# Designs tried in a protein design run: peptides against a protein of PDB entry 3OGK. Part 84

Target 1, 307 residues: chain A of PDB entry 3OGK
Amino acid sequence: ATPDRLSRRFPNLRSLKLKGKPRAAMFNLIPENWGGYVTPWVTEISNNLRQLKSVHFRRMIVSDLDLDRLAKARADDLETLKLDKCSGFTTDGLLSIVTHCRKIKTLLMEESSFSEKDGKWLHELAQHNTSLEVLNFYMTEFAKISPKDLETIARNCRSLVSVKVGDFEILELVGFFKAAANLEEFCGGSLNEDIGMPEKYMNLVFPRKLCRLGLSYMGPNEMPILFPFAAQIRKLDLLYALLETEDHCTLIQKCPNLEVLETRNVIGDRGLEVLAQYCKQLKRLRIERGADEQGMEDEEGLVSQRG

## One batch from the design tools (peptide; made by RFdiffusion4, then SolubleMPNN)

Design b1_p16_2_s4 (from b1_p16_2, 12 letters changed)
Fold by OpenDDE base, seed 5:
Structure b1_p16_2_s4 (fold): chain B 307 residues (1-307), chain A 16 residues (1-16)
Amino acid sequence: as target 1 above (307 residues)
Amino acid sequence: KESILEIKEKRAKALA
């Protein structure tokens, strides 16, 4: 469909989701005039979709100018912006969004590729937003944002329930976790093994309502930090955990209320057996093939067709 | 063994 046809048919549209080409095609193969650019849609939103409060761009090219136009056009009426696997913008575009859309509830940039100019966008969000419920820049590389701003967001946004971040050192997020009293979901961070301090993370205090979790680089030494609330866990993302088959078995048996598991093939048939035995409420299972599995001759670490 | 960083990068490329 074309933008103009959409607005003419649905002038009172509240939610729009646009999907572009697969990312492999985005960088090298999308013609400038292809539906992969959000520009014509942003123009249409600005002019004719004045009731739009939720925008989801998936695998699209988004410029700073597009974001600026969208931000100014929708302002405090914009409740949701999802830049899902998008590219073409910088943090200046994000700054425009958070500057003009001060009542935004969901802001997502998961797996988006962008140029980082500074951390001002997160600072501005921290200074002015009190409405945020979902913040997601999982699988992104921000090096110039401050954990202090994330803490401020947690303090000011009482309805903040889901936060997914990049590779923040998890200890830098202690203040954030203390402030995020209603947080139910956390993904990302970075657990860095310290041979000299195996207890480095043992005193980490998580929000009391936390039940959906995915800690990056979590190994068997860090895994015990989950044990006090493992029975509360409903969703685990272990895709970027450093757990072997036995570690999976150990953790899974402690999570009887697990509903969603995402992991790698390292779980193996043995892990699947344990999962079936202990996790009777499991609704979704995602198993991805990891590169670490190419070298593991351990037959137990592979999910067979029998599983 | 590939690092998780390498896995993340490969995944980002493959999902792209």
Scores: peptide ipSAE 0.042, ipTM 0.742, DockQ to the pose 0.301; fails the geometry check
Fold by OpenDDE base, seed 1:
Structure b1_p16_2_s4 (fold): chain B 307 residues (1-307), chain A 16 residues (1-16)
Amino acid sequence: as target 1 above (307 residues)
Amino acid sequence: KESILEIKEKRAKALA
């Protein structure tokens, strides 16, 4: 489809999802003729798609100028922006979005590659937004944003239900979790093992409605922090957990209401057996190969063709 | 052995 054809056919379009062509190295090797630039689409949105509330760019090249144009064109009518695995922008573009789109409900930049200039975009969002429901910058490398701004967002956005972040130290998010009373989903953070202080995370208080969870770098020593509400867990992202096969078995046995599991091959046939035994509500299972597959000495940690 | 962090970073870079 072309932008001009889209606006002519659907002038009242509310939601647009554009997907770039999947490529193995698309972030590093985007040909000029790939057609993955959002610019012509943003131009069309600005001129002719005045009812557009939701924009999802997947694997697209997005510039700061594109974001600025989009922000100004849609302003408070923009409810959803998803920059899913996009590249080409900086935090200045994000700042423009949150400055002009003050009623945005969903802001996603998961797995996007960008240049980080400052943390102003998150601060601006914290100062002016009360509508946010979903914030997702999972699998990104923000170093200049403040956990305090995330706490402010949680305090001001009563409908905030899903937050996915980069590698914030989990202890820096204590205030955020306390404020995020309606949070159902959390992914990311960073659990940092401290041999000298094994109880480092045991006093963490999670939001009461939390049921979808993916804590990065959670090991067996930190895993017990989930046990008080494990029966409430419906989705687990263990792709970046530091759990071995037996740790998976231990956790899975405590999650009888699990519906979605994402994990690595380390779950093994044993873990899959336990999953089948204890998780009768399971709807979706994703198993990825991880680098830890090469380091497993025991065959029990590998998923066979039977599993 | 590749760290989980490295795996996460590689995945993020490959998919972005």
Scores: peptide ipSAE 0.136, ipTM 0.748, DockQ to the pose 0.309; fails the geometry check
Fold by OpenDDE base, seed 3:
Structure b1_p16_2_s4 (fold): chain B 307 residues (1-307), chain A 16 residues (1-16)
Amino acid sequence: as target 1 above (307 residues)
Amino acid sequence: KESILEIKEKRAKALA
């Protein structure tokens, strides 16, 4: 479909999702000139899709100019922007979005590649937004943003229910968790093993409503921090956890209300058996093959490909 | 053995 054909058919469109490069692009098999630029679509949105409040770009090239145009065209009418696995922009583009779209509810940059100039975008968001419900920069590399701004967002945005972040030290997010009273979902952070202080995370207090969780680098020593509220966990992202098969079994047994599990093949057939036994409400299971697991001699760490 | 960090980095690089 072309942008112009879309606007002619659906001038009152409220939600748009565009998919660009296929997964094969991850292998550098797709030329950069393949297209997938959002520019023509942003032009069409700006001119003809004046009721559009939700935009989702997946695997597309997005420039700062595109973001600036979109921001100014939709302003406070833009409620959702998802830059899902996109590239081509900098934090200046993000700054434009949060500056002009002050009522944005969902802002996602998950797995996007960008140039980080500064942390102003998050600061601006913290200073002016009270509408935010979902903030997601999971699997991104921000080094110039402040955990304090995240805390401010949590205090100001009472409807904030889902936050996914990069590799923040989890202890730096204590203030954030305290402020985020309605938070239901958290992913990311960084759990760092400290041989000299193995219990450093045991006093971490999570929001009371937290039920969807994915802590990066969570090992068996840190896993017990979930046990006090494991019964209320509905979704676990263990893709980047440092759990072995037995650790999976231990955790799964404590999560009888689990509905969604994302993990690696390290769960093994044993873990799947435990999952079937204890998690009767499971709705979705995602198992990724980990490249790091090729060398595990543990027979239990392999999921049998049942033909 | 490829670390989880390396896997993350590879995924990030593949998007770049």
Scores: peptide ipSAE 0.042, ipTM 0.734, DockQ to the pose 0.233
Fold by OpenDDE base, seed 2:
Structure b1_p16_2_s4 (fold): chain B 307 residues (1-307), chain A 16 residues (1-16)
Amino acid sequence: as target 1 above (307 residues)
Amino acid sequence: KESILEIKEKRAKALA
């Protein structure tokens, strides 16, 4: 499809999703010449798609100029922007989006590759946005953003229900969790094991409505922090957890209302049996090979045809 | 260049 053909057929289009071709090397960065460029589409949006409120780019090349043009063209009419596995932009492009689109409800950069210049984009979002419902920069490498800005967003955005972040130390997010009274979903962060303080996370207070969760680097010592509300958990992302087969069994037994589980093959046939026994509401199961394939000589860490 | 996913997996492996 061409941009011109789209606008002629659908001048009142409100939602657009564009997908670049899948790459052969799933774990490589998107080469500069690989993905489709969004530039022609942004031009068409600016000129002819004047009712567009939702944009989703997946595996595409997006420049700062593209983001700036989109931001200025749609302004406060833009409700959703998803840069899903995109590349080619910097945090200057993100700054333009949040500066001009002050009523944005969904902002996603999950698995995108970009050049980080500063943390101004998140600060600007924190200072001016009160509409945000979904913020997702899961599996990104922001080093210059502040957890205090995330806390400010939670305080100011009353409808904030889903937040996915990079490797923030979880203890730095205590203020965020306290402010995010309506939060239902949280993924990311970083749990750092401390041999001298094994219980340093036991006093974490999570939002009362939290039911979709994925804590990065969660081990068996940290896992008990979930037990008080495990019965209300509907989705678990354990892809980056540090749980063995037995730990999976322990946690799964405490989550009878689990609907979605994402984990690695370390769950094993035993974990799958426990899952079937205790999680009668399960709708989706994702099992990745992950790093366990390189290190697990133990048969318990493998899913067979039985499971 | 390593993907973010690869970095996450390497970190998880190093901490395990």
Scores: peptide ipSAE 0.049, ipTM 0.742, DockQ to the pose 0.141; fails the geometry check

Design b1_p16_3_s1 (from b1_p16_3, 12 letters changed)
Fold by OpenDDE base, seed 5:
Structure b1_p16_3_s1 (fold): chain B 307 residues (1-307), chain A 16 residues (1-16)
Amino acid sequence: as target 1 above (307 residues)
Amino acid sequence: MTPRERRDERLNALRA
C-alpha cells in the first residue's frame, strides 16, 4: 500500500498503524532501501488525513523532521502517538510532539532507539499536559529526564492510568507514586540491591489501584514489597525480574487473581504447577527463553515439553 | 544493539 492510495480510499481515517520489516540487525545497520521510513506517510497525513488522531509506527525509521511535521499538522487533534521499536529521531523530535500536541493522551516510545539531547520533552509535557492517560518509554535509555517531571505529570493528569519507564531508581519515584492516585499499571524502574540496607524498599507506597506490574531487577529480597497488594495483581511482568523457580512459586501463590503472566523458563514445571493450582483466572501466559541459556545448569529451572 | 538486547545484557550481568 502507498500513502496516496490510503488517503484517497479513506480520507476520514482516524487511526493509522504502520509496521516496518522485522529487524534482524542493530538499528544503525538497517539498510536505507528497506522501505521503513515514515516520511512519505507523514507527508500524506499532513496534507490529506486531517481527521487522524491516532498514529502507531512499529519498527519504522522516524526523523525529528518527521515528528515536527506530524506535530504541527495534527496539533491538539493528536490523541495517540506510538513509536514502537522505532529509530532515527532524537529527544528534539519528542519535544516538538509534546509542545504542539498538548492534549495527547497516549505517548509511547517503547523499545525505540534514539539520541538523547536533553530532558526538555518530559519537562514540557509536565508543564502543559493535563490529558495524558498512558505514558510508555519502557525499554528505553534516558539519562537526562527528571523524576520530578514525572511526578508533575502524575499530579496534573488525573486520568493517568498506565506508566512504563526505563531504569529510574524506584526510590526516586516515591513522589510520582504518591501523586498518581489513579495509576493501574506500572512497568520499569530499577530495584538495586543494597546488602547494607536490605529493607530500603519496604516503605515504598504504591498507588492503591495498581494491578498490572513489572518491576525491573526485582529479586527475592525486594519481592515482599508486593505482598500487601498481591491479591489485587492481575498482570505480572517478570521478564526482567531476578527470581528463581522457588521465588516464582512464592509470589504466584499470593496472586490468586492473576490473569496475565510474562516470565522466563526459570519458572519451570514446578512453577507452572503452582500457577495452575493458585491462579484459576489466568488468561495469558508468556514464557520466554532465559537471557542466559548457557548458565541454567539446573534442570528444575526449565519448562519441559510435558508441562 | 537494540534496546531489548541491551536490557537483556544488563539482566544477565545482574544474575552473574
Scores: peptide ipSAE 0.529, ipTM 0.933, DockQ to the pose 0.711
Fold by OpenDDE base, seed 1:
Structure b1_p16_3_s1 (fold): chain B 307 residues (1-307), chain A 16 residues (1-16)
Amino acid sequence: as target 1 above (307 residues)
Amino acid sequence: MTPRERRDERLNALRA
């Protein structure tokens, strides 16, 4: 479809999802013929799609100018913006979005590549937004944003239910977790093992409704922090956990209500057996191969045809 | 390198 045809056919469109064509080197080499620029679509949105409240760009090139135009065109009518695996923008573009779209409910930048200039966008969001339900910058590389702003967002946004972040030290998010009383989903962070302080994270208090979880770099020493509420876990992302097969088995046994599991091949046949035994409500299972496992085809902890 | 690839590399480094 072309932008101009879209508005003619669907002038009252409320939700738009655009997907760029996948390429192997999507972020490293964007050929001129990629056709993945959002610019013509943003122009069309600005001019002709006046009821559009949800925009999802996936694997597209997005400039700051595009974001600025979109922000100004939709303003407080924009409820959802998802920049999913996009590139080409900076935090200035994000700043424009949060400045002009003060009632945004969902803001996603998961796996997007961008140039970080400052943390102003998150600060602005914290200062003015009370509508946010979903914030997701999982698998991004923000270094200049403040955990305090995230805490402020949690305090001000009563409907905040899902937050996915980059590599924040989990202990820096204590205030956030305390404030995020209605949080159901959390992914990201960073658990950093300290040999000198094995109980570094044992006093971490999670939101009471937390049931979808994906802590990054969680090892077997940190895993016990989940045990008090493991029975309420419904979704578990272990793609970036540092758990071995036996650790998986231990955790899975404690999660009888698990519905979604994302993990690596390290779960092994044994882990899959345990999963089948204890997780009768499982609906989705994603198993990825790690780069480290490509060389370990003959080692224990690989999923075979038995799983 | 994609963000995912970079994160995977970090994961691998932590496992080593």
Scores: peptide ipSAE 0.530, ipTM 0.934, DockQ to the pose 0.705
Fold by OpenDDE base, seed 2:
Structure b1_p16_3_s1 (fold): chain B 307 residues (1-307), chain A 16 residues (1-16)
Amino acid sequence: as target 1 above (307 residues)
Amino acid sequence: MTPRERRDERLNALRA
């Protein structure tokens, strides 16, 4: 479909989701002139789609100019922006979005590639937004943003229910967790093992409503921090955990209300048996191979066709 | 390198 055809057919469109590059293609392998630019769509949104409040771009090229035009065209009418696995923009583009769209509820940049100039976009969001419900920059590389701004967002946005972040040290997020009283979902962070201080994270206090969780680099020494509220966990992302088969079994047994599990092949047949025994409400299971397991024939903790 | 690939590399480095 072309942008002009879309507006003619659906002038009152409120939600738009566009998918660009094929899933099998790495971003760097497809020429920029492949037609994955959002520019013509942003032009059409600005001119003819005046009711649009939700935009989702997946695997597309997005420039700062595109973001600026979108921000100014939709302003406080924009409720949702998802830049899912996109590229081509900088943090200046993000700054424009949060500056002009002060009532945005969902902001996602998950797995997007961008040039980071500063942390002003998150600071601006923290200073002016009170509407945010979902913030997701999971699997991104922000080095210049402040965990204090995240805490401010939690304090000011009472409807904040889902936050996914990059590799923040979890201890830097203590203030955030304390402020985020209604938070139901958290993914990301970084748990850094300290052999000399195995209880480094034991005093972490999580939001009381937290039930969807994915802590990055969580090992067996850190895993016990989940035990006090494991019974209320409904979704668990272990794709970036450092748990062995037995650790999976231990944790799964403590999560009887688990509905969604995402993990690696290390769960093994034994882990799947435990899962079947203890997690009767399971709805979705995702098992991926580790990058190092690609091409290795026989490793311990493999899921067989018997499991 | 994609963000996913970079994160996978970090994970692998921590497992080694």
Scores: peptide ipSAE 0.528, ipTM 0.933, DockQ to the pose 0.705
Fold by OpenDDE base, seed 3:
Parts: sequence; structure tokens; C-alpha cells
Structure b1_p16_3_s1 (fold): chain B 307 residues (1-307), chain A 16 residues (1-16)
Amino acid sequence: as target 1 above (307 residues)
Amino acid sequence: MTPRERRDERLNALRA
């Protein structure tokens, strides 16, 4: 489909999702005429799609200029922006979005590659947005943003229900968790093992409604922090946990209401058996391959054809 | 490398 055909046929379009290049080609040089750039679509949105409130770009090239144009064209009418596995922009583009789209409800840049100039975009969002429901910069690397701004967002956005972040030290998010009273989903952070202080995470207080969770680098020593509310967990992302087969079994047994599990093949046939036994409400299971085969020396860590 | 690949490498390094 072409942008012009879309607007002619559907002038009242409210939601647009565009998929670009395959993952393998994400950072390769792509000719401008290949269609991987959002520019012609942003132009069409600006001129002809005046009812558009939701935009999802997946695996596309997005420039700061594109973001600026989109921001100014849609302004407070833009409710959702998802830059899913995109590239080509900087934090200046993000700043433009949050500056002009003050009523944005969903902002996602998960797995996007960008240049970080400063943390102003998150600060601006914290200072002016009260509508945010979903914030997701999972699997990104921000070094210049402040966890204090995240806390401010939680305090000001009463409808905030889902937050996914990069590798913030989880203890720096204590204030955020206290403020995010309605948070249902959290992914990311960083759990860092400290031999000298093994119990440093045991006093973490999570939001009471938290039921979808994916803590990064959670090992068996940290896993018990979930046990008090494991029965209310409905979605668990263990793709970046440091759990072995036995640890999976232990945790799964404590999550009888689990509906979605994402993990690696380290779960093994045994873990799958435990899952089938204890998680009768399971709706979706995603098993990814481990990158390190060396960690699968134990036969129990393998998923066979039975699983 | 993609962000995913970088994160996978970090995970592998932590498991080793």
C-alpha cells in the first residue's frame, strides 16, 4: 500500500501500524526508495490523516525531523506512539514528541536504536504529562535519564498501568514503585548480586496490583522477592532472568494463575511438566533459544520434541 | 548489533 492510497480510501483512519525491514537488515544501509523510511507516511499523516491518534512503526527508519513533524501535526490528538525496533532518531526527537503531545497515553521505543543526547525528554514528560498509561523503553540503553523523573511520572499519571525500562538498578526505583499505585506491569530494571549484602532486595515493595512482571538478571537469590505475590502473577517474562531449570520449577509452582510465560529453553522438559501441572490457566507460552549452549550441559535444561 | 543482541550478550556474560 502507498500512503496516498491509504488516505484516499480511509480519510478517517484512527490507527496505523507500519512494518518495515526484517530484523537482520535493521542496521544495514537501505536505499531511500526501499520504503523503510517513515517520512512519506509522516507527510501523509500530517496532511490527510487528521483523525489519526495511534501510530506504530515497526523496524523502520525514523528521523528527528519525522518525529517533530508528527508531533506538531497530531499534537494532543496523538494518544499512542510506538517506535518498535526503529532507528535513526535521537532523544531530541523524543523531546519533540513529549513536548507537543502532552496527552499521549502510550509511548514505546522498545528495542529501538538511537543516539542519546540528554535526559530532557523524560524530564519534560514528567513535568507536563498526566495522561500516560504505558511507558516502554525496554531493551534500550539510557544513561542520562533520571529515575526521579520516572517517580514523578508515576505520581502525576494516575492511570499509569505498564512501565518497561532499561537497566535501572532496581533499588533506585523504590520511589517509583511507591508512587505507581495502579501499576500492573513492570519489566526491566537490573538486579545486581551483592555477596556482601545478599538480602538487599528482600525489602522491595512492589505495587499492589502488579501482575505482569519481567525483572532483568533476577537469579535464584533474588527470586524469593516475588513469592509474597506470586499467586497474583498472570504474566512472567523470564527471558533475561538468571534462572536454571530448578529455579523455573520453583517459581512456576508458586504462580497458579499464570497466563503468559516467556522464557528460554533452560526451562526444559521438567519445567514444562511443572508448568502443565500447576498453571492450568496458561494461554501463551514463548520459549526462545539460549544464546549460550554451554549453559545447557545438563540434559534437564533441554526442551525435547515432547515439550 | 541490535539492542536485542547486545542484551543477549550481557545475559550470557552474567551466566558464565
Scores: peptide ipSAE 0.522, ipTM 0.933, DockQ to the pose 0.632; fails the geometry check

Design b1_p16_3_s2 (from b1_p16_3, 10 letters changed)
Fold by OpenDDE base, seed 3:
Structure b1_p16_3_s2 (fold): chain B 307 residues (1-307), chain A 16 residues (1-16)
Amino acid sequence: as target 1 above (307 residues)
Amino acid sequence: MTPRERRQKKLDELLA
């Protein structure tokens, strides 16, 4: 489909999702002239798609100019922007979005590659937005943003229900968790083992409604922090947890209401058996192959054809 | 290297 054909056929389009590069394609191996640029679409949005409130770009090239044009064209009518595995922009583009789209409800840049100039975009969002429901910069690397701004967002956005972040030290997010009273989903952060202070995370207080969770680098020593509310967990992302097969079994057994599980093949046939036994409401299971398979001493951590 | 690849690399390092 072409942008012009789309607008002619559907002038009142409210939601647009564009997919660019193939899933298996590496960014550096795709020619620039392949057509993965959002520019012609942003032009069409600006000129002809005046009812558009939701935009999802997946695996596309997005420039700061594209973001600026989109921001100014849609302004407070833009409710959702998802830059999913995109590239080509900087934090200046993000700043433009949050400056002009002050009523944005969903802002996602998960797995996007960008140049970080400063943390102003998050600060601006914190200062002016009260509508945010979903904030997701999971699997990104921000070094210049402040956890204090995240806390401010939580305080000001009463409808904030889902937040996914990069490798923030979890202890820096204590204020955020206290402020995010309606938060249902959290992914990311960083749990860092400290031999000198093994219990440093045990006093973490999570939002009361939290039921979808994925803590990065959570090991068996940190896992018990979930036990008090494990029964209310409905989605668990263990892809980047440091849990072995036995740890999976322990945790899964405590999550009888689990609906979605994402993990590595380290769960093993044994973990799958435990999952089947205790998680009767499971709807979706994702198992990825991990490099840790080579480190397994026995067959227990392997998923066979039976599993 | 994609963000996912970088994160996987970090995970692998922690698991080694």
Scores: peptide ipSAE 0.433, ipTM 0.912, DockQ to the pose 0.670
Fold by OpenDDE base, seed 1:
Structure b1_p16_3_s2 (fold): chain B 307 residues (1-307), chain A 16 residues (1-16)
Amino acid sequence: as target 1 above (307 residues)
Amino acid sequence: MTPRERRQKKLDELLA
């Protein structure tokens, strides 16, 4: 489809999702013939799609100018913006979005590659937004944003239910978790093992409604922090956890209401057997092959046809 | 390197 054809056919379009064609070197090499620029679409949105409230760009090239134009064109009518695996923009573009779209409910930049200039965009969001429901910059590299702004967002956005972040030290998010009373989903962060302080995270208090979780770099020493509410966990992302096969078994046994599991091949046939035994409500299972498979001496750390 | 690749690299480093 072309932008002009879209507006002619669907002038009252409220939701648009555009997908760029995946390529092997998507973020490293963007050929001129990629055809993944959002510019012509943003132009069309600005001119002809006046009811558009949700925009999802996946694997596309997005410039700051594109974001600025989109922001100004849709303003408070924009409820959802997802920059999913996109590239080409900086935090200035994000700043424009949050400055002009103060009623945005969903803001996603998951797996996007961008140039970080400052943390102003998150600060601006914290200062003015009360509508946010979903904030997702999972698997991004923000170094200049403040956990305090995230806390402010949690305090001000009563409907905030899902937050996915980069590699924030989890202890820096204590205030955030305390404020995010309605949070149901959290992914990301960083749990950093400290040999000198094994109970570093034991006093961490999670939101009471938390049921979808993916703590990055969680090892077996940190895993017990989940046990008090493991029975209410519905979705678990262990893709970036530091758990071995037996650790998986231990945790899975404590999650009888698990519906979605994402993990690596380290779960093994043993883990899959335990999963089948204890998680009768499982709906989705994603097993990704990881480099850790090469280091596993135990054959049970691999998924075979048995599992 | 994609963000996912970078994260995987970090994971690999932690697992080593």
Scores: peptide ipSAE 0.442, ipTM 0.915, DockQ to the pose 0.709
Fold by OpenDDE base, seed 4:
Structure b1_p16_3_s2 (fold): chain B 307 residues (1-307), chain A 16 residues (1-16)
Amino acid sequence: as target 1 above (307 residues)
Amino acid sequence: MTPRERRQKKLDELLA
């Protein structure tokens, strides 16, 4: 479909999702000029799709100019912007979005590649937005944003329910967690083991409604921080946890209400058995092959056809 | 390198 055809057929379109590159294609294997630019679509949105409030670009090339045009065209009518595995923009583009779209509820740039100029976009969002419900820059490389701005967002956005971040030190997010009273989902962060301080994270206080969780680099020493609310956990993302098979078993036994589990092959047949025994409400299981398979001498770390 | 690949690399380094 072409942009012009879309607007003619659906002038009152409220939600648009565009997919670029195929799932199987690594970004480096496809030339940038493959036609996955959002520019013609943004032009059409700006001119003819005046009721559009939700935009989702997946695996597309997005420039700062595209974002600026979109931001100015939709302004406070834009409720959702998802830059899902996109590339081509900088933080200036993000700044334009948050500056002009002050009523945005969902902002996602998960797994997007961008040039980071500064942290102004998050600061601007913190200063002016009170509508945010979902913020997701999981698996991104922001180094210039401030956890204080994230805390401010949590304080000002009473409907904030889902936040996924990059590799923030978890201890820097203490203020954020305290402020995010309605938060149900958190993914990302960074747990950094300190041999000299084994209890470094034991005093972390999580939001009371937290039930979907994916802490990055969580090892067996940090895992006990989940135990006080493990019974209310509905979704666990353990893809980037540092848990062995036995650790999985320990945690799973404490999560009887688990509905979604994402983990690596390290869970093993034993972990799957424990999962079946204790998690009767499980609806979705995702097991990815990890590089750690090559180092595991123990057959227990492999998911076989038995599991 | 994609963001996912970079994260996986970091994970691998921590697991080594």
Scores: peptide ipSAE 0.442, ipTM 0.915, DockQ to the pose 0.741
Fold by OpenDDE base, seed 2:
Structure b1_p16_3_s2 (fold): chain B 307 residues (1-307), chain A 16 residues (1-16)
Amino acid sequence: as target 1 above (307 residues)
Amino acid sequence: MTPRERRQKKLDELLA
């Protein structure tokens, strides 16, 4: 479909999702001139799609100019922006979005590649937004943003229910968790093992409604921090956890209300048996083959047709 | 290198 055809057919369109580059190809291996630019779509949105409040770009090229034009065209009417696995922009583009779209509810840039100039975009969001419900920059590389701004967002946005972040040290997010009283979902962070201080994270207090969780690099020493509320966990992302088969079994037994599990092949047949026994409400299971399998010498961490 | 590749690399380093 072309942008002009879309506007002619659906002048009152409120939600648009565009997919660019093929999933089978690595995003960075496809030439930019492939036709994955959002520019013609942003032009069409600005001119002819004046009811649009939700935009989702997946695997597309997005420039700062594109973001600036979109921001100014939709302003406070824009409720959702998802830059899903996109590239071509800088944090200046993000700054334009949060400056002009002050009532945005969902902001996502998960797995996007960008040039980071500063942390002003998150600061601006923290200073002016009170509408945010979902913030997701999971698997991104922000080094210049402040966890204090995230705390401010939690304090000011009382409807904030889902936050996914990059590799923030979890201890830097203590203030955020305390402020995020209605948070239901958290993914990301970084749990850094300290052999000399195994209880480094034992005093972490999570939001009371937290039920969807994915803590990056969580090992067996950190895992017990989940036990007090494990019974209320409905979704667990263990793709980037450092848990072995036995650790999976221990945790799964404590999560009887688990509905979604994402993990690596290390769960093994034994872990799957435990899952079947204790998690009767499971709806979705994702098992990814990890690089750690290449070093496995036994069947403990292998999923077979028996499981 | 994609963000996913970078994260996987870090995971691999921690698992090594």
Scores: peptide ipSAE 0.438, ipTM 0.915, DockQ to the pose 0.726

